# Designs tried in a protein design run: peptides against a protein of PDB entry 3ESW. Part 28

Target 1, 322 residues: chain A of PDB entry 3ESW
Amino acid sequence: NNIDFDSIAKMLLIKYKDFILSKFKKAAPVENIRFQNLVHTNQFAQGVLGQSQHLCTVYDNPSWHSIVLETLDLDLIYKNVDKEFAKDGHAEGENIYTDYLVKELLRYFKQDFFKWCNKPDCNHCGQNTSENMTPLGSQGPNGEESKFNCGTVEIYKCNRCGNITRFPRYNDPIKLLETRKGRCGEWCNLFTLILKSFGLDVRYVWNREDHVWCEYFSNFLNRWVHVDSCEQSFDQPYIYSINWNKKMSYCIAFGKDGVVDVSKRYILQNELPRDQIKEEDLKFLCQFITKRLRYSLNDDEIYQLACRDEQEQIELIRGKTQ

## One batch from the design tools (peptide; made by RFdiffusion4, then SolubleMPNN)

Design b1_p10_7_s2
Fold by OpenDDE base, seed 1:
Structure b1_p10_7_s2 (fold): chain B 322 residues (1-322), chain A 10 residues (1-10)
Amino acid sequence: as target 1 above (322 residues)
Amino acid sequence: LTYEEILKLL
């Protein structure tokens, strides 16, 4: 019996595709009950769900993308990208050019565009007066600040002139294009939107221990790449655990196509107790949210994303960035 | 795919 290995291989590939697609079908009633019970009984699960409802979709706004592209110095950016691309003498590939673009956007954002703000300058004394600012605490937004998704305003008194300066913590990334200042939250928020405005696959990474950054899917590297706008860092996931000696428990990535526990990429040492949720329940939660985010996608899109997910899971298990 | 998932496909 000549075993038609080609026919068997084709049949196995079809069955495999069907199996993968079956995981993304509408959730069974039992899975919905499990999900509802989990988010009602576990505060961490509720927090992850709440973040996913915002972070997975907010940056997919074409009007915001246009405003970003109109605000950035695109001529400078592309001039610098072209200059760096020309040095490496690599075979001209569109895929590697995008990595150079992200690296230049990191440079441009940190060096030319956005400012770190520990304390604001005094509104009355002018620039370079932050040293004279004393924190008085935080309060709610006023009527003007409330227009720009502001939950908290830090209040400072100038030791020189006695006047009050407000530092609103805006969550509207379009307002951040105007203010051009903030901490890790404002940096990551606006930078995520910037990367999205170039049509890139981007995730927002939340760390439970008060830091946030991005991931970019590099078509050249064929993987998710660490991107931190605050650090001007590209593909350095080790900086937190190794360079900062930071202790961490959870890193969760939020993108339009999924929610993923990426803790294994960033927590290389000094792991804090993961006691906020059972590991099986966190895995279930991320998969359930991811499934919901993909409900409108076609079978080919679902299959391609599932293959990408599997590759990422293999990477995260092996602890080797390929 | 887990080994068990592969066995379910066969």
Scores: peptide ipSAE 0.000, ipTM 0.387, DockQ to the pose 0.109
Fold by OpenDDE base, seed 3:
Structure b1_p10_7_s2 (fold): chain B 322 residues (1-322), chain A 10 residues (1-10)
Amino acid sequence: as target 1 above (322 residues)
Amino acid sequence: LTYEEILKLL
C-alpha cells in the first residue's frame, strides 16, 4: 500500500486549521466567569482592560486618517523614501519599501513636524523663553481645553513677565496635529495615528514605568518591529534596558487584533518584580481580550493572525531579537 | 500545541 503522504499532509493541515479556529470560538461560560472575577479583583487587570477598550480601536478612524494625510508633507516624505530606497539598490515592489517609509516618518516627525516640550514658551514673551518658566503644578482643563479630551493642564509662571502659561496635556490626536508639541504620551499617540493613516499594522506599547512607544508589523522582516518616535528609533528594542539602563516590569502591546505581553522583547536586564498579577492570569487576560477583538473576523483572518501570534510567541521565548 | 494536542490531531 503506497502511503499517499501528500493526502495525509493535506488532511493534517485541514485538521490543524480546524483546531486553531476552534480556540477562537465564543468563550465558554467558565472563561467568562474567570475573566469577570479577574478584572473585578485585580487592579492591574482592570487597567489593561480599560486601556484595551480605548487603544485597540481609537486609531481605526477613516476621518482621522484623511485629516492626517492632508496635514503631512506627503511630497517631501515620499521623495525622501524614494531617494533612500533607490540609494540602497532595491527594486520597485519589494516589501522592504514600507520599512523605509516608517524610517522616514520617524525622521520627519522628530525633525520637521513635532516638538518635545519639557516646558512651554511664555505666551507673552514669545519663542525660546521656556528657560524662564517655573512650574506651579497641575489643574483641570477649562471649557475650551475640555473639547479636546484634556485630562490635565500643567501651569507655568514666567520669571521675566510674571504671566501664567497653560500647557494642556491633550489626548485628542487631531488637536496634536495643531499644537505639534508634547512629551512621550503625545508623541506616541499622534505617531500611532500617523502610522495607521498609511494603512500599517500598528500596536501601542505601554510600559508600566512611565514610557510608551509603537510596534509596526514589517511584512519584509515578517515580525513586529520596535518603533519609538521620541528616539527616532527603528528596530532597537534594547535601547531602554541597555542604553538607558531602565528598570522595567511590564510592557503590554495594544492593537486592533490583539493584546500581547511583549515584556520579553524589551526587558533584557534590570527586571523589576512582576508582582501586579499572576503570570498565568496575565496570559489568560491577554488571550481573552484578543479572542474578543477577533469575534467578527472570518476563519481565514483568524487563522492568519493565529499563525502570526505563534511566530511572535516563539520569537519571545527564544530571545532571538538577533 | 502541547504534545498531547499534537497526539489528538494524529
Scores: peptide ipSAE 0.000, ipTM 0.381, DockQ to the pose 0.109
Fold by OpenDDE base, seed 4:
Structure b1_p10_7_s2 (fold): chain B 322 residues (1-322), chain A 10 residues (1-10)
Amino acid sequence: as target 1 above (322 residues)
Amino acid sequence: LTYEEILKLL
């Protein structure tokens, strides 16, 4: 009996594909009920859902991509990428070029483009006057600030001139192309859009303990890569737990194709209690949202993404970046 | 330390 192992392998692959695809079919009524109950009864789940409704889709805006590309010094960026790429002896067309691009975008963004803002400069006294600024608190946006998705405005008084300076916390990344300043939220927001504007696969990572960063899918490394614009960091997921000794409970990645608990990539020590949601319910929530985000995709796209998800889950379980 | 080296220490 010549067992046609090739035929069996093909049949198994087909059945496996069908099995994977079956998981991404429209949610059963019971899953919908579970989801609805979870987001209505668990505040953390509601927060994850709310973030997914924004972060998973907002950056997929072709008009914004054009504005970004028109605003950046592309000549400088590509000149630097090409220089470093050539220096390392790589040939044109290698997938590794995108890693060089992301590294240069990190450099460019931190060094040339965007500014960290602990306190704003005084609008009256001019540049480098932030030392003279005293926080008075926060308020809602005015009529102009509200046009740029601003939820909060930090208010500062200048100790030198007595004038009030407003620091609106804009969530409109296009407005951030003008303001060129912020904290981790503004940095990550605009940098996520920048990476998306280059056609890259990007996720926004939210940490419950008041930090945010990106992940980029490197086609060269064939995995999700940690990217922090604030730190000019590429592939250093350990920086928070090890270098900062930061205590963390949850890291959730939000992308166009899914929501993933990536806590295991970043929480290497000093883990805080994961008491906001049951682990099974968080897993269910992320899978359910991911399933919804993929409803319009074809079977081949769904299958490819599912294979990527499985690889990532294996990575996260092993604690090893391959 | 590389990420891999850190993971070996954990």
Scores: peptide ipSAE 0.000, ipTM 0.401, DockQ to the pose 0.029
Fold by OpenDDE base, seed 2:
Structure b1_p10_7_s2 (fold): chain B 322 residues (1-322), chain A 10 residues (1-10)
Amino acid sequence: as target 1 above (322 residues)
Amino acid sequence: LTYEEILKLL
């Protein structure tokens, strides 16, 4: 009996696909009850859900992508990408071009496009006057600032001229294309939109200890890659735990196709207590939100994403940066 | 692992 190994392999793959797809079926009533109870009783779970409702979908806006591409110096960006890509002699294939693009976008964004704002310049005294600014506190947005999803406005007084300068903390990334300044929140928000505007698979990573960054899915590396616009950092997930000696408890990635606990990628030492939620409940929460985000996808899309998820989970367990 | 890589592990 010649065992048709090819036929067996095909049947196993079909059964495996069906098994994977079965996990992404509509949530059972018991799972819905568990989810509702969790987000009602656990503040951290409620926070993760609230963030997912915004961060997983807000960047999937074609009109915003067009505005971004019209605003950036694409000629400069692609000239620099082409120059760096040409040095490698195309030996690694076309997929690596996207990694060069992301690296150039990091450079361009930090060096040419966006500015770190610890304190604003005085609106009256002009440029390079931030040293003369004293914080007076924070307040709610005015009627104009409220148009651009502003939650808080920092108020500063100029020690030289006595005038008040407002620093609105805009959450509208299109307004950030105009203002071109902020802290980690504004940087990550706009940079996430920029990466999405180039058609990339991107996640927004929230760290509970007051930092935020991106991940993008590299087709060349076949994995999620750490990207921090503030640091001009590509594939350096260790910078927070090792270089900054930062203590961290949670890192949660938010993308259009899923919510993932990526803490294991970034928390390499100085782990803070993970006491905000049970690990089993966090895992359930992320999986449940991920299933909801995928409800409109076809079986092939679900299967492809599930394979990607499995590879990421293996990576996160093994601690092997490929 | 690509489909082909999974098949190589089987």
Scores: peptide ipSAE 0.000, ipTM 0.381, DockQ to the pose 0.219

Design b1_p10_7_s3
Fold by OpenDDE base, seed 3:
Structure b1_p10_7_s3 (fold): chain B 322 residues (1-322), chain A 10 residues (1-10)
Amino acid sequence: as target 1 above (322 residues)
Amino acid sequence: LTYFEILSLL
């Protein structure tokens, strides 16, 4: 009896695919009840849900992608990418080109395009006057600022001329293409949109301890890669825990296809208590939201994403043993 | 090798 190993392998693959797909079917009534109870009783869970409703979808806007691509110096960007790609002796068509693109976008964004704003310059005294600015506090947006999803405006007084300068904290990433300044929130917001505008798989990473960054999925590396626009950092997940000695409890990644606890990638030391939610409930929450985000996907897309998720989970487990 | 890695080799 020649065991047809190929037939058996094909049958096993089909059964495995069906098994994976079965996990992404509509949630059972018990899972829905568990989810509802969790988000109603746990503030952290409610926060994660609220963030997912915004961050998982807001950047998937073709009109915004067009505006971004029209605003960036694409000629400069691609010229620099091509130069560095050629310098390293890569052949045309290698998947690694996208990694060079992301590295150049990090460079371009930090060096040429966007500005860190600790304090604004005085609107009256002009450039390089931020040192003369005293914070007076924050207020609500005016009628113009409110058009651009502004929740808070920081108010500064110039010590030289006495004039007031407003620094609106815009959440509209299109407005940030005009203002070209901010802190980690504005940087990450606009940079996430920029990466999405190049057709990349991108996640917004929220850290509970007041930082935010991106991840992009490298097809070359076949994994999620840390990307921080503020730091011009590529694949340096350790910078927060090790270089900054930052204490952290939670890092949650938000993408169109899922919500993932990525804390294990970034929290290498100085872990703060993870007391906001039970680990089992956080895992359930992320899986449940991810399942909902995939409800409209076809079986092949669901299967491919599930394979990617499994690889990431293995990576996140193994990374503690190196 | 994950079960997937084994299956990808088949």
Scores: peptide ipSAE 0.000, ipTM 0.440, DockQ to the pose 0.299
Fold by OpenDDE base, seed 2:
Structure b1_p10_7_s3 (fold): chain B 322 residues (1-322), chain A 10 residues (1-10)
Amino acid sequence: as target 1 above (322 residues)
Amino acid sequence: LTYFEILSLL
């Protein structure tokens, strides 16, 4: 009996696909109860859910993508990408071009486009006056600031002229295309939208210890790649734990297709207690939200994403960047 | 992951 190994392999692949798809079926009543209980009883779980409701969907706006592409110097960006890509003689194929694009977007964003704002300049005294600014505290947004999803406004007094300058913390990334300044939140928010506007698979990474960054799915590297617009950093997940010696407890990635605990990628040392939620409950929460985000996808899309998820989980366990 | 690498995970 010639064992038709090809037939067996095909049958195993079909059964494996069916098995994977079975995991993404609609949540059982027991899972819904567990989810509801978890988000009602655990503040961290409620926070993750709340963030997912915004961060997983807000950047999938075609109108915003158009505005971004119309705002950026695309000629400069592509000229620089083409120049860097041409140095490699195209030997690594077309998929690497996107990595060059992301690297150029990091450069362009930090050097040419956006500014770090520790303190605002005085609205009366003009540019380079931030050193003269004293914080007075924070206020709610005014009627104009409220139009741009502003949660808080930092208030500063100029020591030179005595005038008040408002620094609204806008969460509307389209407003950030105009203001072109902020801290890590504004940087990551707008940069996430920028990457999405180029049709890239992007996640927003929230760190509990007051930092935020992106991940981009590189088709060339076949993995999620660390991307920090503040640092002009590509594929350097170690910068926080090693270079900054930052203590961290949780890093959660939010994307259109899932929510993932990526803490293992970034927390290499100086781990803080993970006491906000049970590990099993966090795993369940992320999986449950991920299932919900995929409910409208077809079986092939679900399968491809599940394969990607499995590869990422293996990477996170092995601690090897491929 | 090659087919064999997937099978090694099962």
Scores: peptide ipSAE 0.005, ipTM 0.421, DockQ to the pose 0.179
Fold by OpenDDE base, seed 5:
Structure b1_p10_7_s3 (fold): chain B 322 residues (1-322), chain A 10 residues (1-10)
Amino acid sequence: as target 1 above (322 residues)
Amino acid sequence: LTYFEILSLL
């Protein structure tokens, strides 16, 4: 009996595909009830849901992508990418070019484009006057600041001239192309949009302990890659836990195709208590939101994304990001 | 982040 191994393999692949697809079918009534109860009773779950409603969709705006590409020095960027790519003799193929692009975007953004702002310069005294600025607290946005999704404005007084300087914390990334300054929130927000504008697969990573960064999916490395615009960091997920000795509890990645607990990639030591939600409920929440984000996708797209998700889960379990 | 910037986040 010649066992047709090819027929068996094909049948197993079909059954496996069907099994994977079955996980992404519309939520059962019981799952909907569980989800509703979870987001109504657990503040952390409500926060993750609220963030997903914004972060998973806001960057998929073609008009914003055009504005970004018109604002950046593309000639400089591509010249630098081509120069670095040419050094490696093309031995690794075309897929590595995107890794060089992301590395140059990190360089360009930090060195040439955007500025860190601990304190604003005095609007009256001009540049390099931030040392003379005393914080007076925070206020709501004025009528102009409110146009750019500003929730909070930090107020500073100049010790030299006595004038007040406002530092609006803008959440509109297009406004950040103009202001070109901020902290981790503004940096990550605009840099996420920049990466998206180049057609890249990008996630926004939220850390509960008041930091944010990106992940980019490298087709060359065939995995999610840590990207921090503040640090000009590429593929260094250890910097927070090891280099900064930062204590962390949760890192959640938000992308167009899913929400993923990526804590295992970044929390390598000094883990804080994960007491905000049950682990099973967090897993359920992320899967449920991911399911909703994929409702419009076809079976092949769902299957490819599910294979990618499984590879990521294996990576996170094995600790292979070292 | 500079050491001072890290400390300002903590």
Scores: peptide ipSAE 0.006, ipTM 0.474, DockQ to the pose 0.012
Fold by OpenDDE base, seed 1:
Structure b1_p10_7_s3 (fold): chain B 322 residues (1-322), chain A 10 residues (1-10)
Amino acid sequence: as target 1 above (322 residues)
Amino acid sequence: LTYFEILSLL
C-alpha cells in the first residue's frame, strides 16, 4: 500500500487549520464568565481591557491618516529612503524598503518634526525660555483644551516676566501635529499614528514602569521590531533593560489584531515582581481580547495571524531575535 | 513543541 504522503500532509494541514480556527470561535459561556470575573476583580486586568478599547482601534482612522500624510514632508522622507535603499543595490529584496522607511520616519520625527518638552517655553517671552519656567502643579483642562482629549494641564510660571504658561497633555494625536511637542506619551501616540498612516502593522507598547513605544511588523525580518521614536531606535529591544538598567514588570502590546504580553522581549534583566495578576489569567485575558478583535476577520486572515502569533511566541520563549 | 517547531524539524 503506497502511502500517499502528499494526501496525508494535505489532510494534516487542513486539520491543523481547523484546529487553529477553532480557538478563535466565539467564547464559550464559561470563558465569558471567567473574563467578566477577572476584569471585575483584578484592577490590572481592568486597566489592560480599558487600554485595549482605545489603543487597539483609535489609530485605524482614514481621515487621520490623510491629515498625517498631508502634514509630513513626504518628498524629503522618500528622498532619504530612496538614497539609503539605493546603497544596498536591492540585494536584500524589496521588503527591506519598508524597514528603511521606518528608520527614516524615526529620524525625521526626532530631528525635523517633533520636540521633547521637559518644560514649555514661556508664551510671553518666546522660544528658548524653558529654563525660566517653574512648575506650579497640574489642573484640569479649560474649554478649548478639552476639545483635544486633554485630561491634565501642567502649569508653569515664568521667572522672568511672571506670566503663566499652560502645557496641556493632549491625547488627540491630530492636535499633536500642531503642537509638535511632548514627552514619551505624546511622542508614541503621534508616532503610532504616523506609522499607521503609511499602512504599516503597528502596535503600541505600554510599560507599567512609565514608558511607551511602538512595534512594527517587518516583512523583511518576518517579525515584530522594536521602534522607539523618543530614542530614534529601531530593533533595539535591549535598550531599556541593558542600556538604561531599567527595572520593569510588564510590557503589553496593543494592536488592531491583538493584545500581547511582550515582556520577555524587553525585560532581559532587573525584572520586578509580576504580582498584579496571575500569569495564567494575563495569558487568558490577552487571548480573550485578541479573539474579540478578530471576530470580523475571515478564516484565512485568522489563520495567517495565528501563524504569526505562534512565531512570535516561539521567539519570545527562545529569547533570540531571529 | 509548537506546530512550527515540528515543521522546522521536518
Scores: peptide ipSAE 0.000, ipTM 0.435, DockQ to the pose 0.373

Design b1_p10_7_s4
Fold by OpenDDE base, seed 2:
Structure b1_p10_7_s4 (fold): chain B 322 residues (1-322), chain A 10 residues (1-10)
Amino acid sequence: as target 1 above (322 residues)
Amino acid sequence: LTIEEIKKLL
């Protein structure tokens, strides 16, 4: 009996695909009940859901992508990318170009485009006056600030002139293209949109311990890559746990195609108690939201994403970045 | 998994 290995391989592939696709079928009534109960009873789960409703979809706005591309110095960016790619990239294939692009965007964003704002400059005294600013607290947005999805305004008094300066914490990334200043939230928000505007697969990573960053899916490296705009960091997931000695409990990645607990990538030491939710419930929650985000995708798209998910889970277990 | 990858497992 000539074993037709080709026919067997094809049959196994079909069965495997069907098996994978079966996991992404419409949630059973029991899963819907479990989900509703979880988000109703667990505050952390409710928070993850709330974040997913915003972060997974907000950056998929073609009009915003156009505004970003019109605002950035694309000539400078591509000139720098082409220069670095011409040195090293030709030997490693065309897919590495996007890694050079992300590295240049990190440089450009931090060095040329955006500013860290610990305290605002005094609106009256002008530039480099932040040292004279005393925090008075926070308040709600005024009518103008409210137009740009502002939840909080930090209020500062100038010790020199006595005038009040407002620092609105805008969540509208288009407004951030104008203001060009902020803290980790504003940095990550706008930088996530910037990466998306170049057609890249990007996730927003929320850390419970008051930091946020991005992940970019590198086609060259065939994995999710840590990207922190604040740090101009590419593929350095260890910086928080090791370099900063930061204590962390949860890192959750939010993308258009899924929500993933990426804590294992970033929490290498100084792990805080993961007491906000049961591990099995968090896993269920992320999977459930991911299924919902993929509901409109075809079988081939679902299959490809599921293969990517499996590879990421293997990576997270092995602790080996390729 | 590609067909080629499955063949390597067989």
Scores: peptide ipSAE 0.016, ipTM 0.506, DockQ to the pose 0.268
Fold by OpenDDE base, seed 5:
Structure b1_p10_7_s4 (fold): chain B 322 residues (1-322), chain A 10 residues (1-10)
Amino acid sequence: as target 1 above (322 residues)
Amino acid sequence: LTIEEIKKLL
């Protein structure tokens, strides 16, 4: 009996596809109840949900992408990418070009475009006056600041001239294209939009211990790649745990196609207690939100994303970052 | 076997 291995293989693939697709069907009533109870009773779960409602969709704005591309020095960026690609890239295929693009965007953003702001410069005394600034506290936005999704304004007094300088913490990334300054939140927010504007698959990574960064999906590396605009860092997930000796509990990635606990990629040592939610409930929550985000996708898209998810889970389990 | 390796075997 010549076992038609090809026919068996095809049949197994169909059954496997159907099985995978079955996981992404409309949530059962029991899952909806579990989800509602979880987000109602667990503050961390509520926070993850709230973040997902913003971060998973806000950057998928074509008008914003156009504004970004019009604002950046694309000629400089592509000139630098082409230069680096010409040195090394030809042997490794066209997909590596995107890695060079992201590396240049990191360089450009940190070196040429955006500024770190511990304290603002004095509005009256001008540039390089931040040393003279004393924090007075924080307040709500004024009427103008409120137009740009500002929740908090840091207030500073100049020790030299006595004038007050406001540092609004804008969440509108288009306003950040104008202000070109901030801390990790503003950096990551705008840089996420920048990467999205180049048509990249990008996730916003929230760390509970007051840091944020990006991941982009490299077609060359065929995996999610750590990207930190503040650090000009590419594929260095270890920098927080090892280089900074940072203690961390949770890293959650938010993208258009899913919410993923990526803690295993970044928390390599000095893990803080993961006591905010049960592991099973966090896994359920991320899967449930992911399922909702994929609801409008076709079966082939769902299947391809599910394959990518499983590859990522295998990577995270094996500790094979490199 | 990665899913991709499974897909190659299948």
Scores: peptide ipSAE 0.006, ipTM 0.487, DockQ to the pose 0.358
Fold by OpenDDE base, seed 1:
Structure b1_p10_7_s4 (fold): chain B 322 residues (1-322), chain A 10 residues (1-10)
Amino acid sequence: as target 1 above (322 residues)
Amino acid sequence: LTIEEIKKLL
């Protein structure tokens, strides 16, 4: 009996694919009820859902991508990428080139393009006057500021001239291409859009303890890579827990194809209590949102993403990000 | 796939 091992292998692969695909089918009525109850009864779950409704889709805007690419000095960026790529003489081709691109975008963004703003400069006294600025508090946006998705405006008084300077906290990343200043929120928001504008797979990572950053899926490294525009950091997930000695409870990644608890990648020590939601409910929530985000994808896309998800989960369990 | 999930496929 010549066991047709090739036929058996093909059948097993089909069954495996079908099994994986079955996990991403439309949620059962019981799962919908569980989801609705969870987001209505748990504030953290509601927050994750609310963030997913924005962060998972907002950056998939072709008009914004065009505006970004028209605004950046692409000649400088690609010149620098080509220069660094040529030094390493890598035969690894297009996949590693993308890692060089992300590294240059980090450099360009921090060094040439965007500015950190603890306090604004005085609108009257001009550049390098932030030291003279006293915070007076925060206000709602005016009619002009409201056009650019501004929820809060920080108000500062100049100790030198006495004039008031407004620092609107814009959430419109296109407005940030003009203002070119902010804190971690503005940095991460615009940088996420920049990476997306190059056609990259990017996630926005929200940390409950008031920080935000990106992840990029490196085809060269075949994994999600930590990317922090504020720090010009590539593949350094340890910087928060180890270098900053930051205490953290939750890190949630938001992408077009899913929502993932990535806490294990970043919370290496000084873990705060994870008491905002049951672990099983958080896992369910992220999986449920991820399923919804994938409902329009074909079976092959769903399967490829599921394989990538499994690899990531194995990585997160093994602690082998490097 | 958990080992348990693989066992259910077999």
Scores: peptide ipSAE 0.007, ipTM 0.484, DockQ to the pose 0.142
Fold by OpenDDE base, seed 3:
Structure b1_p10_7_s4 (fold): chain B 322 residues (1-322), chain A 10 residues (1-10)
Amino acid sequence: as target 1 above (322 residues)
Amino acid sequence: LTIEEIKKLL
């Protein structure tokens, strides 16, 4: 009995592809009911849904990408990328060039472009006066600040001149190209848009314990790579758990093609209780939102993304960021 | 099993 192993292999590959594609068909009525019940009864699930409605799509704006590219010193950036790429003996056209670009964007953003603002300078006394500033609390935006998607304004009094200085927490990343200052929220918001403006696959990572960062998909490394603009950090997911000894419970990644629990990449020690939602319900929620984000994609796009998702899940289980 | 893992088994 000549078992045609080649025909069996081809048939199994076709059946496997069809099985994977079947998971991304429109949600059944029972799945819709489960989703609606979950987001109405669980506050954490409602928060993840609310974040996905903004973070998964807001950065896919061609007009914003043009404004970013017109604002950055592209000649300096590409000169530095080309210089470092050539030093390491790489040939033009290698997928590793994008890793050098992201590393230079981290350098440029932190060193040349954007500033950390713990306290603002006094609007009356001028530069280097932040040491004289006392926090008075926070309030809502005024009529001018509200034009730039501002939810909160921090209020400071100058100990030298007695004047009030406002530090609006803008969520409009185009306004941040002008102000060029902020904390982790403003840094991650604008840097996510910058990476997207270069045509990169980028996710926004939210940590429940008051930090935010990016991931970008490296075609050279064939995986999601940790990127923190505040730290000028590339591929160092351990910095929070190990270097900072930070305690964490949840890290959720938001991208145009999906929502993923990436906690296993970043929570290496000092894990806090995961008591906000059942693990099965969080897994269902992320899969359900991801399925909705892919409804307009063709079968080949869905299949390629599903293969990438499976590789990421294997990586997260093995604990090998190798 | 990824398709790449299936391809290695076949």
Scores: peptide ipSAE 0.013, ipTM 0.522, DockQ to the pose 0.557

